# Ledger of designs, part 219: peptides against a protein of PDB entry 5VZU

Target 1, 271 residues: chain A of PDB entry 5VZU
Amino acid sequence: GRTLEDIFHEHMQELILMKFIYTSQYDNCLTYRRIYLPPSRPDDLIKPGLFKGTYGSHGLEIVMLSFHGRRARGTKITGDPNIPAGQQTVEIDLRHRIQLPDLENQRNFNELSRIVLEVRERVRQEQQEGGHEAGEGRGRQGPRESQPSPAQPRAEAPSKGPDGTPGEDGGEPGDAVAAAEQPAQCGQGQPFVLPVGVSSRNEDYPRTCRMCFYGTGLIAGHGFTSPERTPGVFILFDEDRFGFVWLELKSFSLYSRVQATFRNADAPSPQ

## One batch from the design tools (peptide; made by RFdiffusion4, then SolubleMPNN)

Design b2_p29_3_s4 (from b2_p29_3, 16 letters changed)
Fold by OpenDDE base, seed 2:
Structure b2_p29_3_s4 (fold): chain B 271 residues (1-271), chain A 29 residues (1-29)
Amino acid sequence: as target 1 above (271 residues)
Amino acid sequence: MRTSKNTGELTPELQAALEKAKEIIKKLK
């Protein structure tokens, strides 16, 4: 049988060869696509923009972080041998916060896995319920029988009837104090550590996080073979740094804001 | 690897390219 070493060796050979092919193509054919920075919105979790990740064998990757209501998206600006540029490498559900346990229990991969899989199941249920409501609403457009317009005529009369007194029933509107879930004070970062067995390429990840959310990451074989979404955790460290834990891959990716100023990078105003 | 599936197999095209590259390298030695 193939050893894990054989599999790794063959996979690395393919990865290197694909990179060589891609780099060699630059001498013959370059396709340029303009990238626009997403506009910042007041409700954005952090300023949208370009983030860099370093992935060893993949090298430097650039991801655009953007916000879309209660969703965030990481879009690949740089492709890799597995996932082309323009793909959504991560999709974050800002409705589903991940509550990290204490620092001791954060070391337990099985605990993080449990928490994430419970949230994944909730997201799946919500999608099924919303799918049923959308399905039932379409069925009741019964055929509007075009019944013909019959013409008929009549006129009659006007009567005035009277004065019914306004009963003042002062029903106190019960203040349903919708407990505005106080936006969880973004202030004190929680101590953060990666679970044991989660591979980090850099040990220099932030040891404090602001908040975490459920998300999915895109994974594929070389040449974008068998692409699928895998569950994970988006970790907001600060305004300029976020991470993603790839649960099934037992890996962590750190992303840092590209501090370069871009001229003329704003999206043209929709005319 | 972050986003990669370890298939443990080279694509037929990449395998052919790898073998061709190995042959070129053997001729340069």
Scores: peptide ipSAE 0.032, ipTM 0.483, DockQ to the pose 0.340
Fold by OpenDDE base, seed 5:
Structure b2_p29_3_s4 (fold): chain B 271 residues (1-271), chain A 29 residues (1-29)
Amino acid sequence: as target 1 above (271 residues)
Amino acid sequence: MRTSKNTGELTPELQAALEKAKEIIKKLK
């Protein structure tokens, strides 16, 4: 039978070969695309930009974090043998906050799994309900037979001009000061620990987090085969660091801001 | 064996095989 060693060697050979193919494509078929940094918005959870992350055997990767209303996206700038560059490696739903339990219960993977899967099911229900409303509206354009309704004559309704003085009812617009929900005070960071059995390539992760959100990560076989979205947790540590817990993979990826200032990396203003 | 499709994290079994392979390579130096 195949030994664990044989299986390991085969897998490592495939990874090395794929890595070699990806790196060798840089020598012969370089299409250069300019990368623009996303514009920062006041409502962005943190400043958008480039983050460096570690993906197990893939090593160091660069991800662009961007904000799109109540969604955040991590887009791969560097591809790997599984997920090519330009793919959305993570999608974060900023509507669905994950409340982590106390530090003791955070060590329990099953508790985190329960919390995440409950949120996943809510997100699925919301998508199904919104999909039904969009579907029913299109069905009823039966062919309106253009019955040629006859040209009823243009009755010249007369020009009565009464000078009705507009009463200045100065209805004070009640300042409905929409209490801008104060962006939930960056309260003292919650103590954070990875669940037992979640692998981290870097044990030096922040031990406090500001907030967590439901998200999905993209996973695929080698050569981007059978791509699927898997549930996870986006963890905001600070302005320069976030993590992603890959629930099904039992893994954690840490991302740190690239501190390099790029001149002229700003997106051209939409004219 | 589900190779972790994106994280490239070796399963605990593959990780154990890697550590064994590293030990073998260390003995060959």
Scores: peptide ipSAE 0.031, ipTM 0.569, DockQ to the pose 0.103
Fold by OpenDDE base, seed 4:
Structure b2_p29_3_s4 (fold): chain B 271 residues (1-271), chain A 29 residues (1-29)
Amino acid sequence: as target 1 above (271 residues)
Amino acid sequence: MRTSKNTGELTPELQAALEKAKEIIKKLK
């Protein structure tokens, strides 16, 4: 029978072959697409841009991080045998912060799984509720009966309305105590550790995180077969580093900013 | 047995089974 080692070797051979086929296509035909860096906005969680990440055996990948209101997106700049370039490898919901437990409880994968799945269910409920509100609003466009053009009625005269004295009722403007938007406390970094059984290619990841958010990652078979979104955790470490915990895969991807400056890579101003 | 659909890695279950098999093989030598 096949040994577990045989299965591992066969899978690695298939992956290497797929990677080789994918990379060898560049020797014959290159489609060049201009990459524009997303404009930075003041409300962006960090500066948008290019990040280098590692997807286990796929090796080094380039992802564009961009912000879209309450959502962040990681778009693949480099494709792999599973997911082609231009796909959204991660989608982050900045409305749904993940609160990590203490360092001892962070080692428990089941605790992280519980927290993430609870947030996933809230996100599903919000999507269903928002879908109903959008659905009910479209139903009431009953057929506008073509009301016939009623005739132009006449221009009758400007009667003089009288001199009503403006009463000065000086209603004191109640001090609307502007709830001081507490400046989004640049959350003091908390100790961070991967749960036991979460694989990382390198143990060299930041041991302190700034904040975490719920997100989804795209997974697919070779040739982009059966693509699906799986739950995960976006981990912001600092201005130049973030991670993604793939919950169902029990894997961690670390992303680091590409420090290269690109000339003429700015998005054209929206006209 | 499923492989990772994104990382190309063995699932943690498969990886754990592989490591356990390697440990057994090491004990049999």
Scores: peptide ipSAE 0.028, ipTM 0.558, DockQ to the pose 0.087
Fold by OpenDDE base, seed 3:
Structure b2_p29_3_s4 (fold): chain B 271 residues (1-271), chain A 29 residues (1-29)
Amino acid sequence: as target 1 above (271 residues)
Amino acid sequence: MRTSKNTGELTPELQAALEKAKEIIKKLK
């Protein structure tokens, strides 16, 4: 039977061949497209821009991080044998914060998996409920049936029911001051470690994170075959670094800001 | 066997095979 080693060699040979074909195509025909940096907004979680990621055997990739209200998006600037350039490699839901457990429980992959799958189910429920409200609003253009004439006012009788007394009991409505949940102190980074069995190409990842969010990552076979979105965790480390845990793949990708200043990279103002 | 989609990272099965192969190579050095 095929050994795991045979399957590994076949997969690596296919990946090398695909990478070679892609690289060799660039030598013959380069189509240049201007990339514009997304405008920074005050409500952006961090400054949008270009980030470099390291993906396993693919090597160095460039991703554009952009913000779209309560969503963040990582768009591939570089393609790979699986996912072409211009695809959304990650989509982050900034409404759904992931709370990491303590450092001891962060080592447990099953605990992280539980937390992420619970958030995934909430996101699915919210999408189903919001789909139902949009459907019902269109149906009630019933035809304007003609107003038939006003039939006359029958005058029926004045029954006198009795004098029930004015009990004054002025129960003061206790102002349940909804304790404004103090915005969780954004200041102290939480200790961070990858779960056991999550692969990281670099052991040199930040050991403290600021915030985590639910997200989905795009995965596909070679040549963009059978593309699907898988659940994951976006991890904000600092202004210049974020990670993504691919839950089903048991993998971690680290992204670091490209520190290059680009002149005239701003999007043209909509005329 | 799910081919490593997108990340080019080895499935846990392929990673275990790679670690086993590394151990064999390390014993041959």
Scores: peptide ipSAE 0.027, ipTM 0.592, DockQ to the pose 0.092

Design b2_p29_4_s1 (from b2_p29_4, 12 letters changed)
Fold by OpenDDE base, seed 2:
Structure b2_p29_4_s1 (fold): chain B 271 residues (1-271), chain A 29 residues (1-29)
Amino acid sequence: as target 1 above (271 residues)
Amino acid sequence: SEKEKLEELLKKIEEKHAKTEKKGESLVA
């Protein structure tokens, strides 16, 4: 029977051939777009910029990482047969940190799935509640019919008396010692391992992570058919490396900073 | 022409992939 490796090899050959045919057809019709690096902000989780990913049958991908308040975004610089250049391959919610379990429980895909789906449901609830508050604020300015409702009189409510016996029942407030959230030791990364059954193209991924966040990845069919957002985990390893776990796809993408210095890559100052 | 053969081959590959996607087997990120 065909092995999974044989099927993967055939699929890779077909994708390379498709890319070759497309490139050959459009060789004389290439539109070049200048890419600007996003400006760095003090509150950015890491320096924004270009990252290279090696995931899926598409080979080498380039993604621009940028920060937008409490959201991070990966934008495709390279297109593939499924997702064209300029699409948002990942959207990260920096409000929703993922807490990874211990290493033993990190090997359990169902545990990671549970954690991510619980956060997804919270994000969905917050979006529904915030949608209601924005809806109620458009109170119909009904016409101010200025009906002058009449001045009903000052009934003198009487002065009843004084007996303030101070019952001193000093109920000791039980100091609910708020379990001091151990200040997330900003310096020591957590041990990291992929769950069993999550495919990685690179087995040489960082075995320690700094932070994880809830995010969504864009998936589509060839020609950008049926595009949808799938839940996942953004994993910050260090200043130059991040990963994304595609939960439904059971895959892991590793991204590494492009260390090249670009002259004149800064966005022109708004004149 | 060679161009027409490549276009016909591309069409056959695209039709194959479009069938696999409808089965959920080739949703790629």
Scores: peptide ipSAE 0.113, ipTM 0.700, DockQ to the pose 0.407
Fold by OpenDDE base, seed 5:
Structure b2_p29_4_s1 (fold): chain B 271 residues (1-271), chain A 29 residues (1-29)
Amino acid sequence: as target 1 above (271 residues)
Amino acid sequence: SEKEKLEELLKKIEEKHAKTEKKGESLVA
């Protein structure tokens, strides 16, 4: 009988064949777009750049990792039949750290699922509260009927004199105690293992992680049909490796830095 | 032609995957 493995291998072969057919049909009608590497910032969690990712059936893909304040973004450089190039395959919220349990409890998918879904609900609540403040602020511009206030003649208020005693209101600058960003404890990484039932194309993933964050992945049908954001976990292993656990898909993607140096790949200076 | 055979093959694969999509089984990252 067909095994799940046989079906998966057939599916991968079909996807590779589709990629081959699409690329062979281009009949010299190629549109080239220059890709620039994002500028590195001191506050970036790791150096931004190109990573090679594993997407189960899709094989190896190239993703650009970039940082946008308290968000990280993975942008597809290579497209697949589901998610085209230029789409944001992953969006990471660097404000919402995921605390992994101990190594024994990390094997429990339901425990990871609980932790991630609790963070998802907090993110949703924060978005609703921020949406209400933005909504209430717009509602009170009722049309002020400009009643034509009759032009009462402005009586010449007499020029009272210049006694500008400078009150030295020495307003002590309230020390806005910048909430000390707890230095990302460069501590010994936490032991890491995938939950039981999470599929990985490569079992040779790092067994120690530095930190994890809540994120969302983009999933779609073939031709980018019904695109949706699914909850997941971004896992930072080291400077050159990260992972993403697709919670609903029960899959893991491992990303490794592309070590190639490109001449003239830097973003043009903002003019 | 060879091109037409590849286009027919592509169409068969796409139709197969579109059936899987209707089941939610082809929603992939």
Scores: peptide ipSAE 0.135, ipTM 0.710, DockQ to the pose 0.392
Fold by OpenDDE base, seed 4:
Structure b2_p29_4_s1 (fold): chain B 271 residues (1-271), chain A 29 residues (1-29)
Amino acid sequence: as target 1 above (271 residues)
Amino acid sequence: SEKEKLEELLKKIEEKHAKTEKKGESLVA
């Protein structure tokens, strides 16, 4: 009978062939847009830039990694039949660190799924609460008709005398323990393995990771039908490599920095 | 032409994948 591998291989060949047909047919009608590399910031988790991604189904793709405060974004530079170029393939919430278990428990997909779904629920609650605060804040700007309060006359209150003894109320300055945002501790690299049943295109992925974060990936049908965001894990391996575990798809994408230097790829300084 | 054969092949693949979408199996990244 056809194995699952045979079906997957046939599907991948069809996707590659579709990509070839699309690119070959429209070669005469290509509109080129200049892409600028995002500027690097001191607080960026790693240097932003172009990364070569390996997707299970689509093969090799190019994404732009950029940082936006406590969020990171992977933007597709190459499109595929499902997700067109310019879409945000991954969104990473740098506020929500994922702590991976020990190496034995990392093999358990259900354990990773539990951890990710617990973080997903927290993110959903925070979004609902922040949506309520933004909603209530708009309701109170009823136009306070500034009724001109009539200028009541300054009654000359009499000169009461001098003898206010200075009470030395030594108000101890309450140590506002500024919750020092613990600088994202570059955790010592920990052993890393994919869960059983998570597919990788190859077994050649880094076996140690620096840190992990909650993220969402964009999935769609062919022609960008029914686009949705699925939960996943962003895995930082090093300065030049990261991964994304697509939880629902049970797949892993490895991204490696494009080492090419680009001339005139810096964003024009805002004049 | 070779182009017309590729267009016909593309259409057959698209029709195959569009049937798989209805099963939720073709939602990919």
Scores: peptide ipSAE 0.126, ipTM 0.703, DockQ to the pose 0.376
Fold by OpenDDE base, seed 1:
Structure b2_p29_4_s1 (fold): chain B 271 residues (1-271), chain A 29 residues (1-29)
Amino acid sequence: as target 1 above (271 residues)
Amino acid sequence: SEKEKLEELLKKIEEKHAKTEKKGESLVA
């Protein structure tokens, strides 16, 4: 009988063939676009740059990781039949850290799902509240013709004298022990395992992660049909590796830094 | 033409994928 591997290889061959057909329809007219590496900032979670990712049946893809304040972004450098190049495959909210449970509870997909969906709901609420503040601010630009009230001469406030009564009141400074929010130990790696039923192309993923964040992934049908954002988890393993758990797809993508050095790939200084 | 044969082949592959990909499996990353 056909193995699952044989079926996967056939599917991969069909996807490659589809990509070939699409590219051949353009009479081999290739448009080359220069890609610049994003500038590195001191506050970047890791060095930005090119990563090679695995997208299950799509094989090996190249993603640019970049940082935008409290957001990280993965941008497709290579496209596939579903999502074209230049699309934001992942958007990571660096404000919303995901705390993974212990290894036993990490195997429970429903527990991970609960945690992620609770964070998704918080993000949705924050967006609604911020949208109301932006909406109310536009209504009050009624043209108040502020008639120029004539500048009444500010009368010289008389220099009240120096009466020096030395009120002694020795109010004890109440030691408000500011509970130093212990900076969440951002640096200690924790044991990591995929939940049961989450598929990975390779079981050889890092078994320790530094931190996780809420994010969304872009999914679409062939030809970029019905594109939507699905909830997921960004997993930082190390300086050169991160993962994304696609919650609804029950899949895991591993991304590894492209070790190639590119000459003259830095973004031109903003003029 | 060769182009028409490739377009017909593409259509056949797309129709295969559309049948095998359940509504959630067709939405790939």
Scores: peptide ipSAE 0.140, ipTM 0.712, DockQ to the pose 0.363

Design b2_p29_4_s2 (from b2_p29_4, 13 letters changed)
Fold by OpenDDE base, seed 2:
Structure b2_p29_4_s2 (fold): chain B 271 residues (1-271), chain A 29 residues (1-29)
Amino acid sequence: as target 1 above (271 residues)
Amino acid sequence: SEKEKLEKLLKEINEKLAKTEKKGESLVA
């Protein structure tokens, strides 16, 4: 029978062949689309822009990182045989920070998996609760048939009753110690290591991370078949580097800022 | 030959890729 190894080699050969076909077809018919760099905002986690990524078999990819309030997005600038250009390869929920364990426990894939899946379940619950509020709000606009309310008579306004003294019930506002989200000390990076069994193309990844967030990655078969979102971890290393751990794929993608200066790459001001 | 170099490179790529856990690659990012 075909081993999982044979299937994998066949798939990898097919992927390389498809990538070669796509790249070779570009010599005959290139569709050029102008890409604009997203404007930087003060609240952006890092400067948005182009990042050079390495995905397992895909090799070199270009992703645009952009920020959308409490969400970050990686958009494919280069397509591959699985995911076409313009797709959102990663979506990051900046509301859901991932706390990495100590360096010893970071090597345990099952622990990272547990942490990520717990956050995924919270995100799912929040989406269900928010979906219920949005659903109940639409039901009550039944058409108010304007039945002509009959002109019932002017009942007289009864008189001003007297000045009840406001009792100063000085209810001490219980200090709900809002657990001040200790501003994540932006300075001290946490030691970082990939879990055992997570595949990295580059062994030279940063060994210190600033922060991690829950995210989802887009995966698909060849020709964008059966596209789905898989859970993962966005890892911010520094201003110019981030990673994504694809949990189900047990893979790590490293992204490094493209240092090239682009002329006229800024979005036109909204007129 | 250049063909043999390419076949060797493809083999080395496939061997490096095959060290990546096999389960997920039918669906790639």
Scores: peptide ipSAE 0.066, ipTM 0.488, DockQ to the pose 0.095; fails the geometry check
Fold by OpenDDE base, seed 3:
Structure b2_p29_4_s2 (fold): chain B 271 residues (1-271), chain A 29 residues (1-29)
Amino acid sequence: as target 1 above (271 residues)
Amino acid sequence: SEKEKLEKLLKEINEKLAKTEKKGESLVA
């Protein structure tokens, strides 16, 4: 496919003009919606909240990161000409960790592509199997006619027979060699580099990552035409920074936490 | 007026956009 840079080179003037129109035309008809920050949960991978994302020549976009059990979601707070506000720009599967190779092999785009596509096929298989279990489980609710089976009587309590013998057999406790769980080296981030041919808006991205997960990004044409989900890698750098590698677009988006504290941005408690 | 200049500019920009939306769908994030 065309890279994000190729698309932006062809349409850079149009994108600037589009962004100028969107900012200038909407000033007359702004519907303000209150945005609430998602509540933080103890099991959240990082604190949810607002992040500033870099989408190449689209410029700065605001994304809300939220956690939904074993999924994370990036929702556009700002729209662009391709993906409108309120859309899920990224959806992350926290069940499917991506293991990055060593730093030398991380430069190979084909190796990253292989790893991501293998995980994509596993996710598809799990969805097919889970679809079968959900299909079979609905069929067996035949109406249990509650036939009132009659109260058959309490048959009696026969007796305490005795005998004793103490057989010794001293079965040796087989040494279960506890496979030493290699202590998850909790602290040292893995060295990180973008593959050759993956475009970044800025080469100033973190050179170490904590963990990576499989995810999908939303892509579309201008006016949200032909929207599709493309495979990618969510990269957690730290508590305030994550990235997304758009595999098919050969691009990288860096997301950094908005450090502004918003008073009264907490969701109202569900009454 | 400055308003008429802005309205003219917005019209010219909208006409350019309507021409670019007809160019091949560039799928972007």
Scores: peptide ipSAE 0.096, ipTM 0.503, DockQ to the pose 0.216
Fold by OpenDDE base, seed 5:
Structure b2_p29_4_s2 (fold): chain B 271 residues (1-271), chain A 29 residues (1-29)
Amino acid sequence: as target 1 above (271 residues)
Amino acid sequence: SEKEKLEKLLKEINEKLAKTEKKGESLVA
């Protein structure tokens, strides 16, 4: 019978062939767009920039990592047959940290799934609550009938005098409770392993992680059909490496910084 | 011609792709 491996190999050959067709169709009409590197900010989790990603089915792709307040984004610089270039392949919520269990329980895919799905439900609730507040505010523009209230004559209230007593309001300097910088635990990274049944293209992934966050990945059919966001885990390994666990796909993508320096790749300063 | 062979191959590929799309092949990242 066809093994799961045979089906995967046939699918991989088809994806490679599609990628070849798309690439060959570009020979007739290439639109070149200049890519700018995102400016680095002090509060960025790591330096933004280009990363090479390993997608199990698509091979090697280039993703731009950028930071947008409490969100990180992976934007495809190279497209594939499913997700075109310029799409946000991953969106990371830096508000929702994932706490990985101990190394033994990290092997349990169902435990990881539980943790991620609980966070997904919290994110969904927060979005619903914020949506209701925005909805109720628009409904009360009933037409205020401008009843012309008659101009009652403003009686001239008398000019009370200039008693300029300088109140020495000694405003105590409110102790700016320094939001305790949670010490960047320069702690030894947590031991990391992929759950059983999560596929990786390469077994050579970092075995320690600094932190994990909830995120969503973009998945679609061929030609970007039926695009949807699937839950996942962003895993920060180090300054130059991160991963994404695609929970529903049971796959892992490893991203490594492109070490090439590009001259004049900086975004033009906002005028 | 080589062109006709390429057009035939592209057609066969597009017909396979259209069959795979219809089979609800796995949404991929």
Scores: peptide ipSAE 0.102, ipTM 0.516, DockQ to the pose 0.298
Fold by OpenDDE base, seed 1:
Structure b2_p29_4_s2 (fold): chain B 271 residues (1-271), chain A 29 residues (1-29)
Amino acid sequence: as target 1 above (271 residues)
Amino acid sequence: SEKEKLEKLLKEINEKLAKTEKKGESLVA
């Protein structure tokens, strides 16, 4: 019978062959576009830039990480047979931190799935509520008929009301111990392990992460057919490494900063 | 020519892929 390894090898050969066909068909039609590095901001989670991603089936890809307020974006610089270059491979919601469980419970894929899907439903609710407020605000531009300026009512001087007596009632201020929500210590890395059944290209990934966020990844069929966003987890390991867990695909992608310095790669200053 | 052999191979491969794409929407990232 075909082994899982045989099926994987056949699928990998097919993807390599597709990549070869796409590249060879474009040999006469290569469009070169200049890529600019996004400007770094002091509030960026890490320095934006180029990262080398490892996708199990597609091999090595280049992704641009950029920050857009409370969102981070991974944009494909290299395309593949499923998702072309210039597509947003990952979208990260920096408002929605994922709290990973202890190391034992991190091995449970169903627990990670529960946590992420609960955050997905919150994000969906917030989008529905914010959509309703934006809709109601546009409807009230009925033509303001120019109602004539009503005459300025004369400022009647407020009469000095009388000197009501100082009742001394010394009610003891009950010490409402405001439980100071200790600011979640952003600085200490936690132990990290992939859930059982999540495939990684290599078992050589960082075993400690700084923080995790809710995100969505783009998936598609060959030729960018039926593109959809799947829920996942962005994992910040350090300044130069992050990961993405694709829940539905049960896969992990590791991204490492491209250490090459590029001359004249900065975006032109907006004039 | 070697070019014509390669073009023929590419065509045969494209015809296989176009058949495989219809069978298995393996959604991949």
Scores: peptide ipSAE 0.106, ipTM 0.526, DockQ to the pose 0.263

